# Peptides against a protein of PDB entry 4J2C, part 3

Target 1, 107 residues: chain A of PDB entry 4J2C
Amino acid sequence: MEDPFFVVKGEVQKAVNTAQGLFQRWTELLQDPSTATREEIDWTTNELRNNLRSIEWDLEDLDETISIVEANPRKFNLDATELSIRKAFITSTRQVVRDMKDQMSTS

## One batch from the design tools (peptide; aimed at target 1 I68)

Design b1_p9_2_s3 (made by RFdiffusion4, then SolubleMPNN; from b1_p9_2, 3 letters changed)
Fold by OpenDDE base, seed 3:
Structure b1_p9_2_s3 (fold): chain B 107 residues (1-107), chain A 9 residues (1-9)
Amino acid sequence: as target 1 above (107 residues)
Amino acid sequence: MTVSELYLQ
């Protein structure tokens, strides 16, 4: 059936979208305190952090699969283009997470 | 179970 890599990839993508939404709300709440409650700020912050941690954990797992495949290419018989796409996904997603974390750490 | 664990099986 479907390669389990894509299952986790899909979960990561969903988590990224969720995190981006939470990040946007987090920014809005901090930009206009009159529209924010402490409870919502705390909830948003915690949910955002949880999502980011989940993403990072999954990315490490996905990254490990890359190493496994490269160590035994004949076993998996993956197309070179597919492998590149997988690597690019991990790299770009890490950057997205990193950008949000950087902004949160400076606030 | 992680994906990497599946790949190692």
Scores: peptide ipSAE 0.591, ipTM 0.941, DockQ to the pose 0.813
OpenDDE base, seeds 1, 2, 4, 5: peptide ipSAE 0.583, 0.572, 0.584, 0.589; ipTM 0.940, 0.939, 0.940, 0.941

Design b1_p9_3 (made by RFdiffusion4)
Pose (drawn by RFdiffusion4):
Structure b1_p9_3 (pose): chain A 104 residues (1-33, 37-107), chain P 9 residues (1-9)
Amino acid sequence: MEDPFFVVKGEVQKAVNTAQGLFQRWTELLQDPTREEIDWTTNELRNNLRSIEWDLEDLDETISIVEANPRKFNLDATELSIRKAFITSTRQVVRDMKDQMSTS
Amino acid sequence: SPLHEYYHE
């Protein structure tokens, strides 16, 4: 088989980008005074977070699985470090948006 | 899914 981690990583990257775009408009709709647009934007943004959060759980499990069985997966160590790094940074990106959503 | 099949099989 081929390892699909980077495929799913690409999917997560796109959803974060989509979420970043919605978050920007979401901030605008609040700072320059309708309800229907705000509601749609809010829930779509939450939809992007749902997908991202779920994908990060699975991706993080795959790292746990690979480390429990290194010989089967033969992953370059640098590549593996970059994978954990992606989960770390992406989780921070998502958390940050939600915090701004909570206070704003 | 492909990710589960690759890492759980």

Design b1_p9_3_s1 (made by RFdiffusion4, then SolubleMPNN; from b1_p9_3, 4 letters changed)
Fold by OpenDDE base, seed 2:
Structure b1_p9_3_s1 (fold): chain B 107 residues (1-107), chain A 9 residues (1-9)
Amino acid sequence: as target 1 above (107 residues)
Amino acid sequence: SKLHEFYYS
């Protein structure tokens, strides 16, 4: 069986792209309420929040795999570079999510 | 999940 880490990583990346699109629309809708209905604002907001939560959930799972690998290095045989890449992905993605959440909370 | 199957097997 292949390591599913990058499968989930890909799913997270897709969710991030979706969230970023929703976030952009969310921003546009709030900047000019005349361009959309309240229904679209609510839908966009909910979809955005759902995507962000999904990402955060997956990141927690991905982060846990790193802990497992580090606790069992011989079992998985991942080098430091690979682990670094995985950690960097989680860290950077969390930052992207945090930035969107921060902007949503201050609006 | 896929992760569970691989990492907890």
Scores: peptide ipSAE 0.563, ipTM 0.926, DockQ to the pose 0.875
OpenDDE base, seeds 1, 3, 4, 5: peptide ipSAE 0.560, 0.558, 0.561, 0.562; ipTM 0.925, 0.924, 0.925, 0.925

Design b1_p9_3_s2 (made by RFdiffusion4, then SolubleMPNN; from b1_p9_3, 3 letters changed)
Fold by OpenDDE base, seed 4:
Formats: sequence, C-alpha cells, structure tokens
Structure b1_p9_3_s2 (fold): chain B 107 residues (1-107), chain A 9 residues (1-9)
Amino acid sequence: as target 1 above (107 residues)
Amino acid sequence: SPLHEFYYS
C-alpha cells in the first residue's frame, strides 16, 4: 500500500499556491477600492478563507501521521531525513497560513 | 480516509 502522505502534501501545496494568488488579489482589491466591487471582494475573501481552512484541516491530519510514526517507528521505517522534511513542511506551511490570516484579521 | 487507512491499519 502506497503512503498517502505525499498525496495530501501535494493537495496542500496546491491549496497554498491558490491561496497565495487569492491573497494577492485580496490585497489589491483593498488597496484600490475604485477598481474593486463588493462582489469580487466577497468572492475573493470567501475563496481565500476556504482554501486556508482546507490547508489547516489537512495539516492537522498530516501532523497526526507524524505522531503515529514517532510512536511506531518500526512499523513505518521512515528515513530520518524524510521525517524531518515532513515536519518542516507542516511547520512552514502553518506559518504561511498564519501570516495570511493575521493580515486578513488586521486589515 | 486514505491517511487513516494507511496509518491506522
């Protein structure tokens, strides 16, 4: 059975890329209200929040797998470097999400 | 979920 971690990781990465694009548009709309409609602001905001929530949910699941692996190292036989990469991905991605959320909440 | 199936199997 193939390890689905990388499948979910890929989905998270895609969602991050999407969120970053939406976040950029979100900032543009707020920076120049003359070119922004309420409809686009609302749509962009909702899509952005949806992506961020999706990422956060997947990260929770991915983080749980880390705990499982660490509790059962012989069952999974993961390379130490691979485990570090997985942890780093979760940590860095959480920070990316947090930064966007912080800016949205303080705008 | 795939994660559950793999990691809790």
Scores: peptide ipSAE 0.563, ipTM 0.927, DockQ to the pose 0.905
OpenDDE base, seeds 1, 2, 3, 5: peptide ipSAE 0.569, 0.562, 0.562, 0.561; ipTM 0.928, 0.927, 0.927, 0.927; seeds 1, 3 fail the geometry check

Design b1_p9_3_s3 (made by RFdiffusion4, then SolubleMPNN; from b1_p9_3, 3 letters changed)
Fold by OpenDDE base, seed 1:
Structure b1_p9_3_s3 (fold): chain B 107 residues (1-107), chain A 9 residues (1-9)
Amino acid sequence: as target 1 above (107 residues)
Amino acid sequence: SPLHEFYYG
């Protein structure tokens, strides 16, 4: 059985890219209200929130797998480099999500 | 889920 961690990681990466695009549009719409309709603002905001929520959910699942691996190192035989990469991905992605959420909450 | 099957199986 192949490790599905990378599949979920890939899905998270795609969701991050989508969220970043939506966030950029969200920022543009709020910076110049004359170019924005309420409908687009609402749509963009909702899509962005949905993507961020999806990412956070997947990150929780990925984070749990790390805990399982660390509790059962001989079962999975992951080397230190791979484990470090997985941890770094979760940490950095959480920061990216947090930054977007922080900006949304203060706007 | 695939994650569950792999990590809890």
Scores: peptide ipSAE 0.535, ipTM 0.924, DockQ to the pose 0.908
OpenDDE base, seeds 2, 3, 4, 5: peptide ipSAE 0.532, 0.531, 0.533, 0.529; ipTM 0.923, 0.923, 0.923, 0.923

Design b1_p9_3_s4 (made by RFdiffusion4, then SolubleMPNN; from b1_p9_3, 4 letters changed)
Fold by OpenDDE base, seed 1:
Structure b1_p9_3_s4 (fold): chain B 107 residues (1-107), chain A 9 residues (1-9)
Amino acid sequence: as target 1 above (107 residues)
Amino acid sequence: SALHKFYYE
């Protein structure tokens, strides 16, 4: 059976790209209310929050796999470089999500 | 899930 980590990683990356686009639109709508309807603001806000929540959920699952591998390294026999790449992806993606959430919470 | 199947089973 093939390791599904990369599949979930790809899904997370796609969700991040989508969230970044939604975040850009969100900032534009709030910057110029004359060009924004309340309906679009609400839709964009909800879609953005949903994407961010989905990403955070997947990151928790991916992070758990790291713990499992480290607890039983012989079972999975992952290369040290591969493990580092996986950890770095989770860390950097969490930071991207946190930055967007911080800006949303202060607006 | 696929992750659960691979990492827990």
Scores: peptide ipSAE 0.554, ipTM 0.925, DockQ to the pose 0.879
OpenDDE base, seeds 2, 3, 4, 5: peptide ipSAE 0.553, 0.552, 0.553, 0.553; ipTM 0.924, 0.924, 0.924, 0.924; seeds 3, 4 fail the geometry check

Design b1_p9_4 (made by RFdiffusion4)
Pose (drawn by RFdiffusion4):
Structure b1_p9_4 (pose): chain A 104 residues (1-33, 37-107), chain P 9 residues (1-9)
Amino acid sequence: MEDPFFVVKGEVQKAVNTAQGLFQRWTELLQDPTREEIDWTTNELRNNLRSIEWDLEDLDETISIVEANPRKFNLDATELSIRKAFITSTRQVVRDMKDQMSTS
Amino acid sequence: SALHEYYHE
């Protein structure tokens, strides 16, 4: 088989980008005074977070699986470090948006 | 899914 981690990584990257875009408009709709647009934008943004959060759990489990069985997966160590790094940074990106959503 | 099949099988 081929390793789909980078495929799913790509999918997470696109959703983050989408979430970044919705978050920007979401901030605008609040700072320059309708209800219907705000509601749609809020829930779609949450929809992007739902997909991202779920994907990160699975991706993080794959790292745990690879480390428990290194010979089977034969992953370059640098590549593996970059994979954890992606989960770390993406979790931070998502958490930051939610915090701004909570206070704003 | 393909990710589960690759890492769990």

Design b1_p9_4_s1 (made by RFdiffusion4, then SolubleMPNN; from b1_p9_4, 4 letters changed; failed a check: a repeat of another design)
Amino acid sequence: SKLHEFYYS

Design b1_p9_4_s2 (made by RFdiffusion4, then SolubleMPNN; from b1_p9_4, 5 letters changed)
Fold by OpenDDE base, seed 1:
Structure b1_p9_4_s2 (fold): chain B 107 residues (1-107), chain A 9 residues (1-9)
Amino acid sequence: as target 1 above (107 residues)
Amino acid sequence: SELEKFYKE
């Protein structure tokens, strides 16, 4: 069976791109209320939250795989560089999500 | 999930 890590990674990357677009629209709607309907604000906010939640869930699963690999190095025999790339992806993606969430919580 | 099957099997 092929390693599904890359499939989930790809899904997370797509969700991040979607979230960033929604976040941009969210900021625009709140910046100029005269151009925003309550319906669009609610829709955008909900979609953004859903995407962020989805990303966080997948990151937890991906993070768990790292722990499993590190606990059983001989079973998986992953290249050190590959493992570093996986860890960096999780760390950087969490930061991107956190930045958006921080701005939403203060608005 | 596929992750679970691959990594926990």
Scores: peptide ipSAE 0.597, ipTM 0.935, DockQ to the pose 0.901
OpenDDE base, seeds 2, 3, 4, 5: peptide ipSAE 0.595, 0.592, 0.592, 0.591; ipTM 0.935, 0.934, 0.934, 0.934

Design b1_p9_4_s3 (made by RFdiffusion4, then SolubleMPNN; from b1_p9_4, 4 letters changed)
Fold by OpenDDE base, seed 4:
Formats: sequence, C-alpha cells, structure tokens
Structure b1_p9_4_s3 (fold): chain B 107 residues (1-107), chain A 9 residues (1-9)
Amino acid sequence: as target 1 above (107 residues)
Amino acid sequence: SPLHEFYYS
C-alpha cells in the first residue's frame, strides 16, 4: 500500500499556491477600492478563507501521521531525513497560513 | 480516509 502522505502534501501545496494568488488579489482589491466591487471582494475573501481552512484541516491530519510514526517507528521505517522534511513542511506551511490570516484579521 | 487507512491499519 502506497503512503498517502505525499498525496495530501501535494493537495496542500496546491491549496497554498491558490491561496497565495487569492491573497494577492485580496490585497489589491483593498488597496484600490475604485477598481474593486463588493462582489469580487466577497468572492475573493470567501475563496481565500476556504482554501486556508482546507490547508489547516489537512495539516492537522498530516501532523497526526507524524505522531503515529514517532510512536511506531518500526512499523513505518521512515528515513530520518524524510521525517524531518515532513515536519518542516507542516511547520512552514502553518506559518504561511498564519501570516495570511493575521493580515486578513488586521486589515 | 486514505491517511487513516494507511496509518491506522
């Protein structure tokens, strides 16, 4: 059975890329209200929040797998470097999400 | 979920 971690990781990465694009548009709309409609602001905001929530949910699941692996190292036989990469991905991605959320909440 | 199936199997 193939390890689905990388499948979910890929989905998270895609969602991050999407969120970053939406976040950029979100900032543009707020920076120049003359070119922004309420409809686009609302749509962009909702899509952005949806992506961020999706990422956060997947990260929770991915983080749980880390705990499982660490509790059962012989069952999974993961390379130490691979485990570090997985942890780093979760940590860095959480920070990316947090930064966007912080800016949205303080705008 | 795939994660559950793999990691809790």
Scores: peptide ipSAE 0.563, ipTM 0.927, DockQ to the pose 0.906
OpenDDE base, seeds 1, 2, 3, 5: peptide ipSAE 0.569, 0.562, 0.562, 0.561; ipTM 0.928, 0.927, 0.927, 0.927; seeds 1, 3 fail the geometry check

Design b1_p9_4_s4 (made by RFdiffusion4, then SolubleMPNN; from b1_p9_4, 5 letters changed)
Fold by OpenDDE base, seed 4:
Structure b1_p9_4_s4 (fold): chain B 107 residues (1-107), chain A 9 residues (1-9)
Amino acid sequence: as target 1 above (107 residues)
Amino acid sequence: SELHKFYYS
């Protein structure tokens, strides 16, 4: 069986890209109410939140795999550099999500 | 999930 970590990582990356686009639109809609409809604001907000939640869900699963690998190093035999890359991805992605969520909660 | 299947196998 192939390691599915990268499959989930790819899904997270896609969701991040989508969320960033939605976040940009969300910001634009709130900055210029004259060009915004309640319908688009609601849709954008919901889609954004759904993507962010999806990311958080996957990151939780990915983070769990890190713990499993570290607890069973001989079973998985992952390269130390690869493990560091995985950890960095999770950490940096969480920060990206956090930044968007913080701005949404204070706007 | 595939993730669980791999890491908990």
Scores: peptide ipSAE 0.569, ipTM 0.930, DockQ to the pose 0.942
OpenDDE base, seeds 1, 2, 3, 5: peptide ipSAE 0.569, 0.569, 0.566, 0.569; ipTM 0.930, 0.930, 0.929, 0.930; seeds 2, 3 fail the geometry check

Design b1_p9_5 (made by RFdiffusion4)
Pose (drawn by RFdiffusion4):
Structure b1_p9_5 (pose): chain A 104 residues (1-33, 37-107), chain P 9 residues (1-9)
Amino acid sequence: MEDPFFVVKGEVQKAVNTAQGLFQRWTELLQDPTREEIDWTTNELRNNLRSIEWDLEDLDETISIVEANPRKFNLDATELSIRKAFITSTRQVVRDMKDQMSTS
Amino acid sequence: KTVSQLYRE
């Protein structure tokens, strides 16, 4: 089989981009004084987070699986490091948005 | 199937 990690990684990347866009408008709708638009934007942003969070759990498990069985997967170590790095950074990106959403 | 499920195959 072909390893789909990078396919799912691409999907996560797009959702983050979508979440980054919604977060920008979400901030605007709060800083330059309707309710209906705010509600739609808020919940769609949360929808992007739901998908991203779920995808990161599965992607993180795949790293755990690969490390428990290195010979089967034959992953380049540098490539593997970059995979963990993506989970680390993306988790930070998502957490940061939620924090701004909590205070703002 | 998820990436983790596929890895278990």

Design b1_p9_5_s1 (made by RFdiffusion4, then SolubleMPNN; from b1_p9_5, 4 letters changed; failed a check: a repeat of another design)
Amino acid sequence: MTVSELYKL

Design b1_p9_5_s2 (made by RFdiffusion4, then SolubleMPNN; from b1_p9_5, 4 letters changed; failed a check: a repeat of another design)
Amino acid sequence: MTVSELYLL

Design b1_p9_5_s3 (made by RFdiffusion4, then SolubleMPNN; from b1_p9_5, 5 letters changed)
Fold by OpenDDE base, seed 3:
Structure b1_p9_5_s3 (fold): chain B 107 residues (1-107), chain A 9 residues (1-9)
Amino acid sequence: as target 1 above (107 residues)
Amino acid sequence: MTVSEQYLL
């Protein structure tokens, strides 16, 4: 029924929101050690990394669908605008992930 | 099964 692309897209969006929350907490814990325990820092860091990794994996899968569609456009008959939206989602989401990873790597 | 795998079916 529904295109499976949107199922994974939804999962990615949820994971991004979760990651952003974890990232915010991660930042808070590091900014004020008096409010943080090692256990929470470790848990937050691990959960954040796991979410980011999951997102990246899903984005690669979604990106592959783009290539498949473009290789055989008549089979899928996707609207050009829809395809652009899909590409934009992948690109922008990768940037969001990259930004968090960059900040984590410098800490 | 990945989405890409589904698209190849």
Scores: peptide ipSAE 0.585, ipTM 0.944, DockQ to the pose 0.855
OpenDDE base, seeds 1, 2, 4, 5: peptide ipSAE 0.582, 0.564, 0.576, 0.580; ipTM 0.944, 0.941, 0.943, 0.943

Design b1_p9_6 (made by RFdiffusion4; failed a check: a repeat of another design)
Pose (drawn by RFdiffusion4):
Structure b1_p9_6 (pose): chain A 104 residues (1-33, 37-107), chain P 9 residues (1-9)
Amino acid sequence: MEDPFFVVKGEVQKAVNTAQGLFQRWTELLQDPTREEIDWTTNELRNNLRSIEWDLEDLDETISIVEANPRKFNLDATELSIRKAFITSTRQVVRDMKDQMSTS
Amino acid sequence: STVSELYRE
């Protein structure tokens, strides 16, 4: 088989980009005074978070699985470090948006 | 199948 981690990584990258775009408009709709557009934007943004959060759980489990069985997966260590790094940074990106959503 | 399920194959 081929390892799909980077495919799913790509998917997570696109959803973050989509979430970043919705978050920008979401901030605008609040700072320059309708309800219907705000509601749609808010829930679509939450839809992007739902997918991202779920994908990160699975991707994080794959790292746990690879480390428990290194010989089967034969992953380059640098590549593996970068995978954890992606999870770390993406989790921070998502958490930050939600915090701004909570206060704003 | 998820990436984790596939890794278990």

Design b1_p9_6_s1 (made by RFdiffusion4, then SolubleMPNN; from b1_p9_6, 3 letters changed; failed a check: a repeat of another design)
Amino acid sequence: MTVSELYKL

Design b1_p9_6_s2 (made by RFdiffusion4, then SolubleMPNN; from b1_p9_6, 4 letters changed)
Fold by OpenDDE base, seed 3:
Structure b1_p9_6_s2 (fold): chain B 107 residues (1-107), chain A 9 residues (1-9)
Amino acid sequence: as target 1 above (107 residues)
Amino acid sequence: MTVSEQYLL
């Protein structure tokens, strides 16, 4: 029924929101050690990394669908605008992930 | 099964 692309897209969006929350907490814990325990820092860091990794994996899968569609456009008959939206989602989401990873790597 | 795998079916 529904295109499976949107199922994974939804999962990615949820994971991004979760990651952003974890990232915010991660930042808070590091900014004020008096409010943080090692256990929470470790848990937050691990959960954040796991979410980011999951997102990246899903984005690669979604990106592959783009290539498949473009290789055989008549089979899928996707609207050009829809395809652009899909590409934009992948690109922008990768940037969001990259930004968090960059900040984590410098800490 | 990945989405890409589904698209190849």
Scores: peptide ipSAE 0.585, ipTM 0.944, DockQ to the pose 0.855
OpenDDE base, seeds 1, 2, 4, 5: peptide ipSAE 0.582, 0.564, 0.576, 0.580; ipTM 0.944, 0.941, 0.943, 0.943

Design b1_p9_6_s3 (made by RFdiffusion4, then SolubleMPNN; from b1_p9_6 with S1M E9L)
Fold by OpenDDE base, seed 3:
Structure b1_p9_6_s3 (fold): chain B 107 residues (1-107), chain A 9 residues (1-9)
Amino acid sequence: as target 1 above (107 residues)
Amino acid sequence: MTVSELYRL
């Protein structure tokens, strides 16, 4: 039986991939208005924002599990390496989301 | 589902 942490991790990874694709399209649409419709821009922007919000929500959940494990380490028996990998995933993913949000907010 | 809820069980 797999740790439920990895289920959500997988969902986050899928959402990140989707968001990155939407972000790329968003950038392309804004770079060449002659090939873009307002409808596609609005749709892409909305889908991108929804994906980013979903990722952030899941990351908060995953981050909370870290706190729970650290508060009661004997209950979970996770080694330091695994815990570090989990923390690194959350940190790096938050940075990826932040980078996209920063570019969207300044556009 | 939230994993944090599962971890608290």
Scores: peptide ipSAE 0.668, ipTM 0.957, DockQ to the pose 0.785
OpenDDE base, seeds 1, 2, 4, 5: peptide ipSAE 0.666, 0.661, 0.667, 0.666; ipTM 0.956, 0.956, 0.957, 0.956

Design b1_p9_6_s4 (made by RFdiffusion4, then SolubleMPNN; from b1_p9_6, 4 letters changed)
Fold by OpenDDE base, seed 3:
Structure b1_p9_6_s4 (fold): chain B 107 residues (1-107), chain A 9 residues (1-9)
Amino acid sequence: as target 1 above (107 residues)
Amino acid sequence: MSVSELYKL
């Protein structure tokens, strides 16, 4: 019934929320070494990276659907506004991921 | 899952 695009969109949104939580913890651990163990830092870092990679993979998949729809608009009959929302979601989510990755790489 | 593959069907 529901467009499968939204299933993956939901998964991406969930992964983003998870990543943001992990990123916050990652920041806290690095800023207060007295409360941090190397084990938790490593675990948090790995989980964060895994989530970010998962998001990026899903975004590429979602982005490809945009290309498919635009190549054959009559087949899908998507509203222009809906297509714009989908594009915006991908763009904004990529930015969120990029920001976290940039901060991790400069730490 | 791969949504793009579903869209290609």
Scores: peptide ipSAE 0.564, ipTM 0.939, DockQ to the pose 0.771
OpenDDE base, seeds 1, 2, 4, 5: peptide ipSAE 0.562, 0.549, 0.557, 0.557; ipTM 0.939, 0.937, 0.938, 0.936

Design b1_p9_7 (made by RFdiffusion4)
Pose (drawn by RFdiffusion4):
Structure b1_p9_7 (pose): chain A 104 residues (1-33, 37-107), chain P 9 residues (1-9)
Amino acid sequence: MEDPFFVVKGEVQKAVNTAQGLFQRWTELLQDPTREEIDWTTNELRNNLRSIEWDLEDLDETISIVEANPRKFNLDATELSIRKAFITSTRQVVRDMKDQMSTS
Amino acid sequence: MTVSELYRE
């Protein structure tokens, strides 16, 4: 089989981009004084987080699986490090948005 | 299927 990690990674990258865009408008709708648009934007942003969070769990498990069985997967170590790095950075990106959403 | 389920195949 082909390894789909990078496919799912791409999907996570798009959702983050979408979330980044919604977060920007979400901030605007709060800082320059309607309810309906705010509600839609808020829940779609949460929809992007739901998908991202779920995808990161699965992607993180795949790293755990690969490390428990290195010979089967034959992954380049540098490539593997970059995979963990993506989960680390993406988790930070998502957490940060939620924090701003909580205070703002 | 998820990436983790596929890895278990």

Design b1_p9_7_s1 (made by RFdiffusion4, then SolubleMPNN; from b1_p9_7 with R8L E9L; failed a check: a repeat of another design)
Amino acid sequence: MTVSELYLL

Design b1_p9_7_s2 (made by RFdiffusion4, then SolubleMPNN; from b1_p9_7 with R8K E9L; failed a check: a repeat of another design)
Amino acid sequence: MTVSELYKL

Design b1_p9_7_s3 (made by RFdiffusion4, then SolubleMPNN; from b1_p9_7 with E9L; failed a check: a repeat of another design)
Amino acid sequence: MTVSELYRL

Design b1_p9_7_s4 (made by RFdiffusion4, then SolubleMPNN; from b1_p9_7 with R8L E9Q)
Fold by OpenDDE base, seed 3:
Structure b1_p9_7_s4 (fold): chain B 107 residues (1-107), chain A 9 residues (1-9)
Amino acid sequence: as target 1 above (107 residues)
Amino acid sequence: MTVSELYLQ
């Protein structure tokens, strides 16, 4: 059936979208305190952090699969283009997470 | 179970 890599990839993508939404709300709440409650700020912050941690954990797992495949290419018989796409996904997603974390750490 | 664990099986 479907390669389990894509299952986790899909979960990561969903988590990224969720995190981006939470990040946007987090920014809005901090930009206009009159529209924010402490409870919502705390909830948003915690949910955002949880999502980011989940993403990072999954990315490490996905990254490990890359190493496994490269160590035994004949076993998996993956197309070179597919492998590149997988690597690019991990790299770009890490950057997205990193950008949000950087902004949160400076606030 | 992680994906990497599946790949190692």
Scores: peptide ipSAE 0.591, ipTM 0.941, DockQ to the pose 0.815
OpenDDE base, seeds 1, 2, 4, 5: peptide ipSAE 0.583, 0.572, 0.584, 0.589; ipTM 0.940, 0.939, 0.940, 0.941

Design b1_p9_8 (made by RFdiffusion4; failed a check: a repeat of another design)
Pose (drawn by RFdiffusion4):
Structure b1_p9_8 (pose): chain A 104 residues (1-33, 37-107), chain P 9 residues (1-9)
Amino acid sequence: MEDPFFVVKGEVQKAVNTAQGLFQRWTELLQDPTREEIDWTTNELRNNLRSIEWDLEDLDETISIVEANPRKFNLDATELSIRKAFITSTRQVVRDMKDQMSTS
Amino acid sequence: STVSELYRE
């Protein structure tokens, strides 16, 4: 089989971009004084987070699986490091947005 | 299937 990690990585990247865009408008709708638009934007942003969070759990499990069985997967170590790095950074990106959503 | 389920196959 082909390894789909990078496919799912791509999907996570798109949802983060979508979430970044919604977060920007979400901030605007709060800082320059309707309810219906705010509600739609808020919940779609949460929808992007739901997908990203779920995807990161699965992607993180795949790293745990690969490390428990290195010979089966034959992953380049540098490539593997970059995979963990993506999960680390993306988790930080998501957390940060939620924090700004909580205070703002 | 998820990436983790596929890895187990």

Design b1_p9_8_s1 (made by RFdiffusion4, then SolubleMPNN; from b1_p9_8, 3 letters changed)
Fold by OpenDDE base, seed 3:
Structure b1_p9_8_s1 (fold): chain B 107 residues (1-107), chain A 9 residues (1-9)
Amino acid sequence: as target 1 above (107 residues)
Amino acid sequence: MTVSELYLQ
């Protein structure tokens, strides 16, 4: 059936979208305190952090699969283009997470 | 179970 890599990839993508939404709300709440409650700020912050941690954990797992495949290419018989796409996904997603974390750490 | 664990099986 479907390669389990894509299952986790899909979960990561969903988590990224969720995190981006939470990040946007987090920014809005901090930009206009009159529209924010402490409870919502705390909830948003915690949910955002949880999502980011989940993403990072999954990315490490996905990254490990890359190493496994490269160590035994004949076993998996993956197309070179597919492998590149997988690597690019991990790299770009890490950057997205990193950008949000950087902004949160400076606030 | 992680994906990497599946790949190692």
Scores: peptide ipSAE 0.591, ipTM 0.941, DockQ to the pose 0.812
OpenDDE base, seeds 1, 2, 4, 5: peptide ipSAE 0.583, 0.572, 0.584, 0.589; ipTM 0.940, 0.939, 0.940, 0.941

Design b1_p9_8_s2 (made by RFdiffusion4, then SolubleMPNN; from b1_p9_8, 3 letters changed; failed a check: a repeat of another design)
Amino acid sequence: MTVSELYKL

Design b1_p9_8_s3 (made by RFdiffusion4, then SolubleMPNN; from b1_p9_8, 4 letters changed; failed a check: a repeat of another design)
Amino acid sequence: MTVSEQYLL

Design b1_p9_8_s4 (made by RFdiffusion4, then SolubleMPNN; from b1_p9_8 with S1M R8K)
Fold by OpenDDE base, seed 3:
Structure b1_p9_8_s4 (fold): chain B 107 residues (1-107), chain A 9 residues (1-9)
Amino acid sequence: as target 1 above (107 residues)
Amino acid sequence: MTVSELYKE
């Protein structure tokens, strides 16, 4: 049976891909106002923010599982390699989200 | 879903 961690991980990965597409469009709209409508900018911005918020929520959930596992390692029997991969995913994904948020906040 | 809640069961 698949660990439920990977179900959420997959959902996060899909959301990241969606967010990156929205972010690209957001950048394009702001770079060339002649091709942009305020309606599309607002929609894109809203969808992007919602997507990023969803990712952050899932990452907090995934991060909590790390704490639970580390508090009771015998219950879960996860090897160090798997735990490291999970931590790395959370860390790297948070960085991706942070980079997009930083650019949005300074525009 | 919340995977953390599943881990607490």
Scores: peptide ipSAE 0.543, ipTM 0.934, DockQ to the pose 0.770
OpenDDE base, seeds 1, 2, 4, 5: peptide ipSAE 0.540, 0.527, 0.540, 0.540; ipTM 0.934, 0.931, 0.934, 0.932

